Peptides against a protein of PDB entry 6DSZ. Designs and how they scored, part 350

Target 1, 361 residues: chain A of PDB entry 6DSZ
Amino acid sequence: NYVVTAQKPTAVNGCVTGHFTSAEDLNLLIAKNTRLEIYVVTAEGLRPVKEVGMYGKIAVMELFRPKGESKDLLFILTAKYNACILEYKQSGESIDIITRAHGNVQDRIGRPSETGIIGIIDPECRMIGLRLYDGLFKVIPLDRDNKELKAFNIRLEELHVIDVKFLYGCQAPTICFVYQDPQGRHVKTYEVSLREKEFNKGPWKQENVEAEASMVIAVPEPFGGAIIIGQESITYHNGDKYLAIAPPIIKQSTIVCHNRVDPNGSRYLLGDMEGRLFMLLLEKEEQMDGTVTLKDLRVELLGETSIAECLTYLDNGVVFVGSRLGDSQLVKLNVDSNEQGSYVVAMETFTNLGPIVDMCV

## One batch from the design tools (peptide; made by RFdiffusion4, then SolubleMPNN)

Design b2_p30_2_s4 (from b2_p30_2, 16 letters changed)
Fold by OpenDDE base, seed 5:
Structure b2_p30_2_s4 (fold): chain B 361 residues (1-361), chain A 30 residues (1-30)
Amino acid sequence: as target 1 above (361 residues)
Amino acid sequence: MELLKKALQEMLDSGNPELFKKLLEAVAAK
């Protein structure tokens, strides 16, 4: 009996940072196909805590903290549309990952979207939103007492959603999305009514954005609004203020991932298809009334890394570069550039052995 | 460049200095 020890997947398809194991611990969670790896950030680096096998490829992995929770919960959606909310529970030396809630969110009717599965969580933890199928937005209400994840669909008039996020600072859950129609790509917002199970008109829209606008970043307060990333431009809109930049440096390669560095949304990491790492900077302007507005956007090249599938800032200028195509890395951002003008130093490299062909036996 | 340097410094100053401390020391010693 050759126990073929199935090689563990090494290609990273998602990563997230938060406080999952405790309120105090900083965690890195890494999705590698069907496997979830949980690390604690320590003085020594990443300490592995637990690995969890999932029933399907992880398609969405998001941390969120409902009101009254001391630590983050983990939402996972698989490519087979199995949804769960996971909690880390430690009792002495015993570590358990418990399922607080689960459900299958597959629809019998619907065209799977070409841009894949999108899962988002309202910043106020009122709901989870899922773009699984064209012309549908699935809502999972977040209720503490519900062990079964029940979902409903809201019809979207916009059939070709490119990316979607929940906005911050909205009285009602509000989505912002890039969509494509025959006239081009546009940005629109909708309020999501849980009571009526419908969309209401959102606070703003922006028609005719860049043709290759591909990503939405929800910006936290005090700025609010969203950043739209394209091939040639980066734009900001919050309903009152619009700002666009077209830095030549981003035209060289498509930005494919992003991560917020700080809670106030002043800084973001951007990764492109060439493995270039950028800092997106939001410059503040304080008004005489104490309101903070966006003055300017800047993009600065930090250096080169493995081609990121996902990025996550940890702490102390340390960034995890999750790579699907190459080796994942733990990199350090330095205040001063090296002789080559790079602010990036690789500290650790995690070998990617390539796609494990899951031989379905 | 000045804005980036300031931003990077603020990132380092706002963090928990114990995280990655030993790893960073080991990298700096190479």
Scores: peptide ipSAE 0.663, ipTM 0.953, DockQ to the pose 0.838
Fold by OpenDDE base, seed 2:
Structure b2_p30_2_s4 (fold): chain B 361 residues (1-361), chain A 30 residues (1-30)
Amino acid sequence: as target 1 above (361 residues)
Amino acid sequence: MELLKKALQEMLDSGNPELFKKLLEAVAAK
């Protein structure tokens, strides 16, 4: 009787931070293949509170707070196109993860996108957007009364979407995306009409961005707009202002993940394929009319970590580095660099035992 | 460099000082 101790997956493929267990708790949620781990941030560090098995590999994991909710809800999409909205409920010592809504969002017809599944949530929680298939944008309207997640598709003229986000501060839900055509890579925006189930012209576009532009960051107000990350450049655009930097240091390795540090979008963490951790800084300029505009972008090397699949700023300069290829880490950002010029100190390391090959014997 | 240090300081100053407090103390004592 070989008790195959089913080794728990250790490779991290996603992480998010928010207030899932309560309005007051700071949580770290970690996706490890089919497993969701829920932690509470405490004085002692990460305290595990619940583990949840999912019916498939977690492909999208996003926290969101609809109007009138006291705490965040969790949207999960699996690689098998099972979508759910989860709520954490505690009653004394009893902890339950409640499925508020679920649905399968698989289409019978469509080419799965080569860049994989992208899932995004409108900052005002009007809808979820999914890029699952080339030439289609799937919309899940967010309605509190619906236990069944219903989706519809809008046709995209742009067949090769690289990345997509919802913008902040838009009257209508507005997406910003990088796409590729025969002429190169471009950025475009669309307004999403729930009523008409169509795209309307967005506020701006930028043709001929960097050929290797790979990531879109939606920037909160007061800046608004988006950051586009490439191999050689980082650009900002909000319809009125354009700014680009080309720091030589980012050419050495591809930026693969990002995380917003603060609510106003002034600071972001960036991780590259070599495990370098950067700070992206948005310098503000206050205009005479009280408007805030972007003055400059800066990228600063913080130090080295495990190769991040995902990054999450927690609090007090503590960052969770979720790694698929290496050990995940809790790292501390220091104000002063060490003798090697690093601002990063590893505090905890979580051993990655590699992909559990389910040897079906 | 000054901008980074300022940014890092602002991040630390805006946080809940109780989060990771004991862990940070334990790391600093190493």
Scores: peptide ipSAE 0.666, ipTM 0.954, DockQ to the pose 0.822
Fold by OpenDDE base, seed 3:
Structure b2_p30_2_s4 (fold): chain B 361 residues (1-361), chain A 30 residues (1-30)
Amino acid sequence: as target 1 above (361 residues)
Amino acid sequence: MELLKKALQEMLDSGNPELFKKLLEAVAAK
């Protein structure tokens, strides 16, 4: 009887940074198929705290902090449409991951979207949005007292949504999404009415964006709006201001992931299919009235890493590069480039042994 | 280049310098 010790998954399919274990702790959470790994960032590096097995492949993993919570909660959606909100609770040496709320959000009727599951959380924690099926946007209202995650669908006229985010600084929850129709790719916004369970007209739209526009980044205040990333261009729009850049360097490989570095949204990390790491910079212009507007966008090459499935800035210039295809890494960003012109130094490498099919024997 | 260096410096200056401190020291010593 060869007890094939089922090797733990090593391929990373998601990562997030926040304050999950406490208000003070900086955490890295890593999704590896059905496994959630929780780390605390320390002077020594990543300290493992807990591993959690999920009932299915983790498809969405997002930290959020409702009003009145001292620390972040974790939203998880699995590929089997099991949704939960998790809380970290420590009592002495006992560590528990508590399910505050759960539910199955699968629909009986619907075409699963080809671009997979998208899950987003309103920055004001009013709702969770899910793009699971073509032509539907699922809403989970966030209510503190509700242990059961109830969802409803709103019909989307746009059948082929590429990416979607909630915008910041909106009176009502507002989504911004890239969609494709026979005329090309476009950006649109909708306000989400919880009361009426419908979409209202959003503040802006941008028709005929780049044909390969693939990602939406919601930009925090004071800038607001969104960044749209394509193959050849990066564009910003907030309803009042539009700005586009087409840096030649991004044409060489498709940008596949991004991460916000700072709370004000002035800097982002971008990763491409060749493992190149970029910084996207939002240049500020202060107006005479004290308002801050976007002056310009810049993209700068930092260096090369493993091909990122996900990126997350930790602190002190340290970035976690979560890789599905290669080894995951902790990398250091340096102020000065090395002899090769790289600002990136690998600190730790986490060996990826490939997709271990969790054969539950 | 100057903008990038400034941005990188601001990132380092705004963080908690104790995070990864020992790891960084260990990497630099190799």
Scores: peptide ipSAE 0.660, ipTM 0.954, DockQ to the pose 0.869
Fold by OpenDDE base, seed 1:
Structure b2_p30_2_s4 (fold): chain B 361 residues (1-361), chain A 30 residues (1-30)
Amino acid sequence: as target 1 above (361 residues)
Amino acid sequence: MELLKKALQEMLDSGNPELFKKLLEAVAAK
């Protein structure tokens, strides 16, 4: 009896940083197919706390903190459309991952989107948004007392959404999305009415963005607005201000992931398909009225890592590079470059054993 | 370059110095 010890998945398909175990702890959460790994950041590095098996491949993993919560909750959506909100509870030495809410959000009707599942959370924790199917935007209202995740669909006229985020600083939950139509790619915003279960006109739109615009980054206040990442350009728009850059260096490889470094949205990490790590910098301009506006955007090459599926800044210049295709890494960002001009030093490498070929015998 | 250096320095200065402290010391000693 060869007990084929089912090798644990090693390929990373998602990672998030936050305060999940406590308000004070910094956590790294890693999704490896059906497995969730929870780490605490310590002086010694990553300390494993818990592993959780999920009923399906993790497709969405987001930390959020509803009003009145002392620590972050975890939203997970699986590729089988099982949604849950998880809470970490520790009672002495006993560690429990509690399901606060769950539900299945699968629709009987709809074309699954070719770009896959997108899950987003309103920064004010009013709702979760899901793009699962073309022409539909699913909304899960966040209610503290509801153990059952109930969702409704809003019809989206834009059938081919590429990426979508909730914006910051909006009175009503507002989405910003890149979509494609026969005329090209565009950016649009919608307000989401929970009451009426419909979209209202959003604050702005940007028609005819770059043809390969692929990602939306919602920018926190004071800047607000969104960054749109393409193959050749990076653009910022907040309804009042538009700024675009086309740094030649990003043309060499497609940017595939991003992560916000700081709460004010002044810095982002970008990873491309060649394993290059960049910093996107938002330069501020303080107006005479005390308002902060975006002065400029800059992209700087930090160095090379494994090809990132996901990136997350931890602290002290330490970045987790989650890789699906290669080894995941903990890397250090240095203030000064090395002899090769790199600001990146690999500290730890986590071996990726590749896809477990489930040999269905 | 100066902007990047400043940004990186600000990132390091704003952090909890205890996080990764020992790991960083071990890397610097190599």
Scores: peptide ipSAE 0.665, ipTM 0.953, DockQ to the pose 0.825

Design b2_p30_3_s1 (from b2_p30_3, 9 letters changed)
Fold by OpenDDE base, seed 2:
Structure b2_p30_3_s1 (fold): chain B 361 residues (1-361), chain A 30 residues (1-30)
Amino acid sequence: as target 1 above (361 residues)
Amino acid sequence: SEEIRKAFSEKIDEEKYLEELEEALKKEAE
């Protein structure tokens, strides 16, 4: 009996950072197919704390902090539509991952969207939004006492949603999304009414964005609004201000992932399909009334990494590059470029042995 | 590695560090 030690999955399909183990600990959470790995960021590097097996491939992994919680909770959705909210508990040496809530959010009727599963959390933790099927937006209300995740659907008139986020600073939960119709790609906003279980008109829209607009970044206050990333352009809109740039450097390869560096949304990491790492910079202008407005957008090349499936800034200029196609990396951002003009140095590389083909024999 | 330990052990003023990086990137692009 050769106990083939099932080779642990090495391909990364998601990563997040936050305060999951405690309020004070900085954590890196890595999704590797059905496996969740939890690390603590320490002065000595990444310390492994716990590994968790999930009942299916992790499709969505998001940290969120409801009002009155001292640390982050973890929302996971699997490719089989199993949803859960997880909490880390430690009592002495005993470490438990507790399921606070769970549910299956699969619909009996619906066409799975070709762009895959999108899961988003309202910044004020009022709801979770899911784009699972064309023409439907699923809402999971967040209630502290509910052990069973209940969801309802709102019909979307826009059948081909490319990406969707919740906006910051909205009185009601508000989504911003890129969608495609026969005329091209467009951006629209909707307010989500939990009470009426419907969409209301959002604060703004932008028709006829770039044909290859693929990502929405919700920008926190004080800027607010959203960044729309395309193949050739990056645009900002907040209802009052519109700004667009078309830096030639981004035309060479498609941007595929992003991560916010600053809590105020002044800096973002961008990764492309060639493994180039960029910094997106939001230049601020302080008005005489003390309001902060966006002056300009800038994109700068940091260097090259493995092809990122996901990026997360940790601390101290350290970035985790989660790769599905290549080796994952810990990289350092340096203020001085090296001899090659790169601001990126690989500190550690995690060998990717490829997808474990579960040959169900 | 010693490099990892050095990178994580140095408590950097992150905002200042990122500002210095931003300034460096801006100068190289001019």
Scores: peptide ipSAE 0.556, ipTM 0.926, DockQ to the pose 0.919
Fold by OpenDDE base, seed 3:
Structure b2_p30_3_s1 (fold): chain B 361 residues (1-361), chain A 30 residues (1-30)
Amino acid sequence: as target 1 above (361 residues)
Amino acid sequence: SEEIRKAFSEKIDEEKYLEELEEALKKEAE
């Protein structure tokens, strides 16, 4: 009897931080193929709380807090298009992950997008958006009483969406996306009408962005708008303000992931294909009327880590570096650089044993 | 490790800490 100790997947393909177990707990959630690991951030480090098996590879994992919820809910979409909303429930020592809603969002017709599955949640929790197929944007309305995730499609004229996010501070749910056409890459916005199940014209667009523009970051208020990350440039646009930087340091390697450090969107972590960790800084300018505008963008090198698939700031200058290709890490951001000029110190390393092919039996 | 314990046990003023980091980064870039 060879007990094939089914090695647990170690490659990280997603991570999120939030308040999932309680309103007070800070959690790190890690997606490792079909497995969700839930940790509590404690004074002693990461405490494992629960591991959950999913019916497929986790493709999307996002925390969100609907109005009137005391803690975050978790949206998961699998590569098999199984969607669920999960809630953590503890009763004494009993820990349960409750499925509040579920559904299959697969379409019978559609070309799966080459850039993979994108799942986004409206900051006001009005809907979930899914880019699963070229020329389609799937909407899942968020309704508290609905145990069945019902979705509908809106046709996108833009067939080659690169990345998409919901914007903050919009009266209607508004998406911002980078798309490619024969003329290059562009940024566009659409308002999403739940009632009419259609797109309306969004607040702004930016034609002819950098040819390798690959990521959209939605910026919270007071700044609002979006950051567009390319190979050579980082741009900001909110409809009224446009800023672009082209720091030479980002040309060396492609930025592949990002994470917001602070709730106001003043700071972001950026990770590149060489494992370099950057801080993107939004410099504010306070106007006489009390409005806050973006003055400048800066990118500063923090140091080197494992090649991040995902990044998440925890607390106390601690960052989780989720790696698919290498070891995942807990790193500390230090105010003082080391002898090598690095502001990053690895505190803990989680060995990646490589892609465990979960043989779906 | 003691390093992890120290990193997580010291409740820092995060905003102040991040500001200090930002200032340090800006100063090194000048």
Scores: peptide ipSAE 0.571, ipTM 0.930, DockQ to the pose 0.865
Fold by OpenDDE base, seed 1:
Structure b2_p30_3_s1 (fold): chain B 361 residues (1-361), chain A 30 residues (1-30)
Amino acid sequence: as target 1 above (361 residues)
Amino acid sequence: SEEIRKAFSEKIDEEKYLEELEEALKKEAE
């Protein structure tokens, strides 16, 4: 009787930072295939709190805080289209992960998108958006009293969506997305009407972006708008301001992940396919009326890490580098570069033993 | 590790820290 101790998955496919366990705790949540690991960031480092088994590979993992919640809730979508909203509840030493809401959001018809599952949450927590199938945008209205996640589809004319985000500071929930058509790649916005279950015209669009534009970053206020990351260029647009840069350094390898460092969206971490870690800087200009506008964009090399599948800034200049292909890392950003000109120091490395080959024994 | 403990035990002014980092990065690029 060989008890094959099922090896726990080690490859990271998602990570998020927020206040999940309490309003005061800073948490790192790590998705490793079907496992969710919850850590508390402490003065001593990462303290494991709970591991949760999910019934399927985690495809989306996002923290959000509805109005009137003291701490973040967790939205999870699995690759089998099981959606849930989770709450952390502690009572003394008893720790429970409560399912506030759940549902299956699979459609019987539709072509699964080649770029995989995209899940996004409106910054004002009005809805969850899902790009699961070509030509469809699924909306899950967020209702506090509803234990059943009900979704509806809105038809997208744009069949090939590359990436999509909700914008900040919009009166109505507004998506910004990169899509491809026969003429190239474009950026478009739509307002999402919950009432009419349709798209309305968004505030802006940008036709003919870079051919390899692959990511949208929604920028919070005061800047607003979005950053579009390509292979050769990074662009900003908010309807009024457009700015593009083409730093030669990003041409060497494709940017594959990003994470916002500052709440105001002044700084972002970028990771590429070679494990280079960059800082994207939004230089602000304060106008005489007190408005803040984007002056410039800069990309600066911090150093090298494992190839990031996901990045998340914790605190104190510490970054978690979640890697699928290599070892995940805790790294420190230093103000002073080392002898090699790197601002990154690996503090801890988490061995990736590779994908669990389901050896059906 | 002691390095991790040191990194997490220091309550830094994050904004100031990130500004210093930004300045360092900008200076190296010049």
Scores: peptide ipSAE 0.570, ipTM 0.929, DockQ to the pose 0.910
Fold by OpenDDE base, seed 5:
Structure b2_p30_3_s1 (fold): chain B 361 residues (1-361), chain A 30 residues (1-30)
Amino acid sequence: as target 1 above (361 residues)
Amino acid sequence: SEEIRKAFSEKIDEEKYLEELEEALKKEAE
């Protein structure tokens, strides 16, 4: 009996930063196939706290803080459509990951979308949205007392959704999405009615965006709106203001991941398929009435890292670069560039031993 | 490493640090 010691997966397929272990702790959560690793960010670096085995490959991993929670909860969706909401509890030295709610959200009917599973959480924690199948948007209402994740589907007229996010600062939960039709790619918004279980017209739309528009970033207040990332352009729209930039540097390689650096959404990290790390800057203009408006967008090259599957800013200019194809890294952003003009220094590298081929014998 | 410890031990004013980085990036682009 060769006990093949199942090598732990090393390829990262998701990462998120937040306050999961406590209100005060800064955590890095890393998804490695079926495994969730929980770290605390400390003065000495990343301290491992807990590893959790999941019943399936993690497809969605999002932290969220419902009203009246002191710390973040974790939503996980697996590739087998098992959904759960997890809470961290510590009692002395005993660490427990508690399932607050669970459910299977698989539909009997539907074509799985070619762009994979998308899971999003409303910033006000009213609902979870799932794009699992073409022409369907699944809604999981967030209710504190519900141990069973009940979901319903809303029909989406737009069959080919590329990416979707919930917007910030909306009275009703509002999604913004890029979709493709025979005329090209477009951006649309819908309000989600929990009561009527239907879409209402959203606040804005933008027809005929860049043909390769692939990502939506929801921008928090005071700016609001969304950033749309393409191959050649980055655009901002909030219903009242539109801005577009086409920096030549982003045309060289496809941007594949992003992360918000600051709570106000003035800065974002962008990673491309060549391992280039960029800073997207939202330049603010303060109006005489005290309103903050977006003045301009800039994209600046920070440096080179491993090819990121996911990025997350921790603190103190430290970024975790989660890589599926290469080694994951902790990198420092420096104010001063090195001799090569790079603002990025690798501090720690986590060896990726490659995909664990689950040989189902 | 000492580098990791240094990176995490000093609670930097993050906003000030990011502003300084932003200013540096803007100056190189001009």
Scores: peptide ipSAE 0.551, ipTM 0.924, DockQ to the pose 0.889

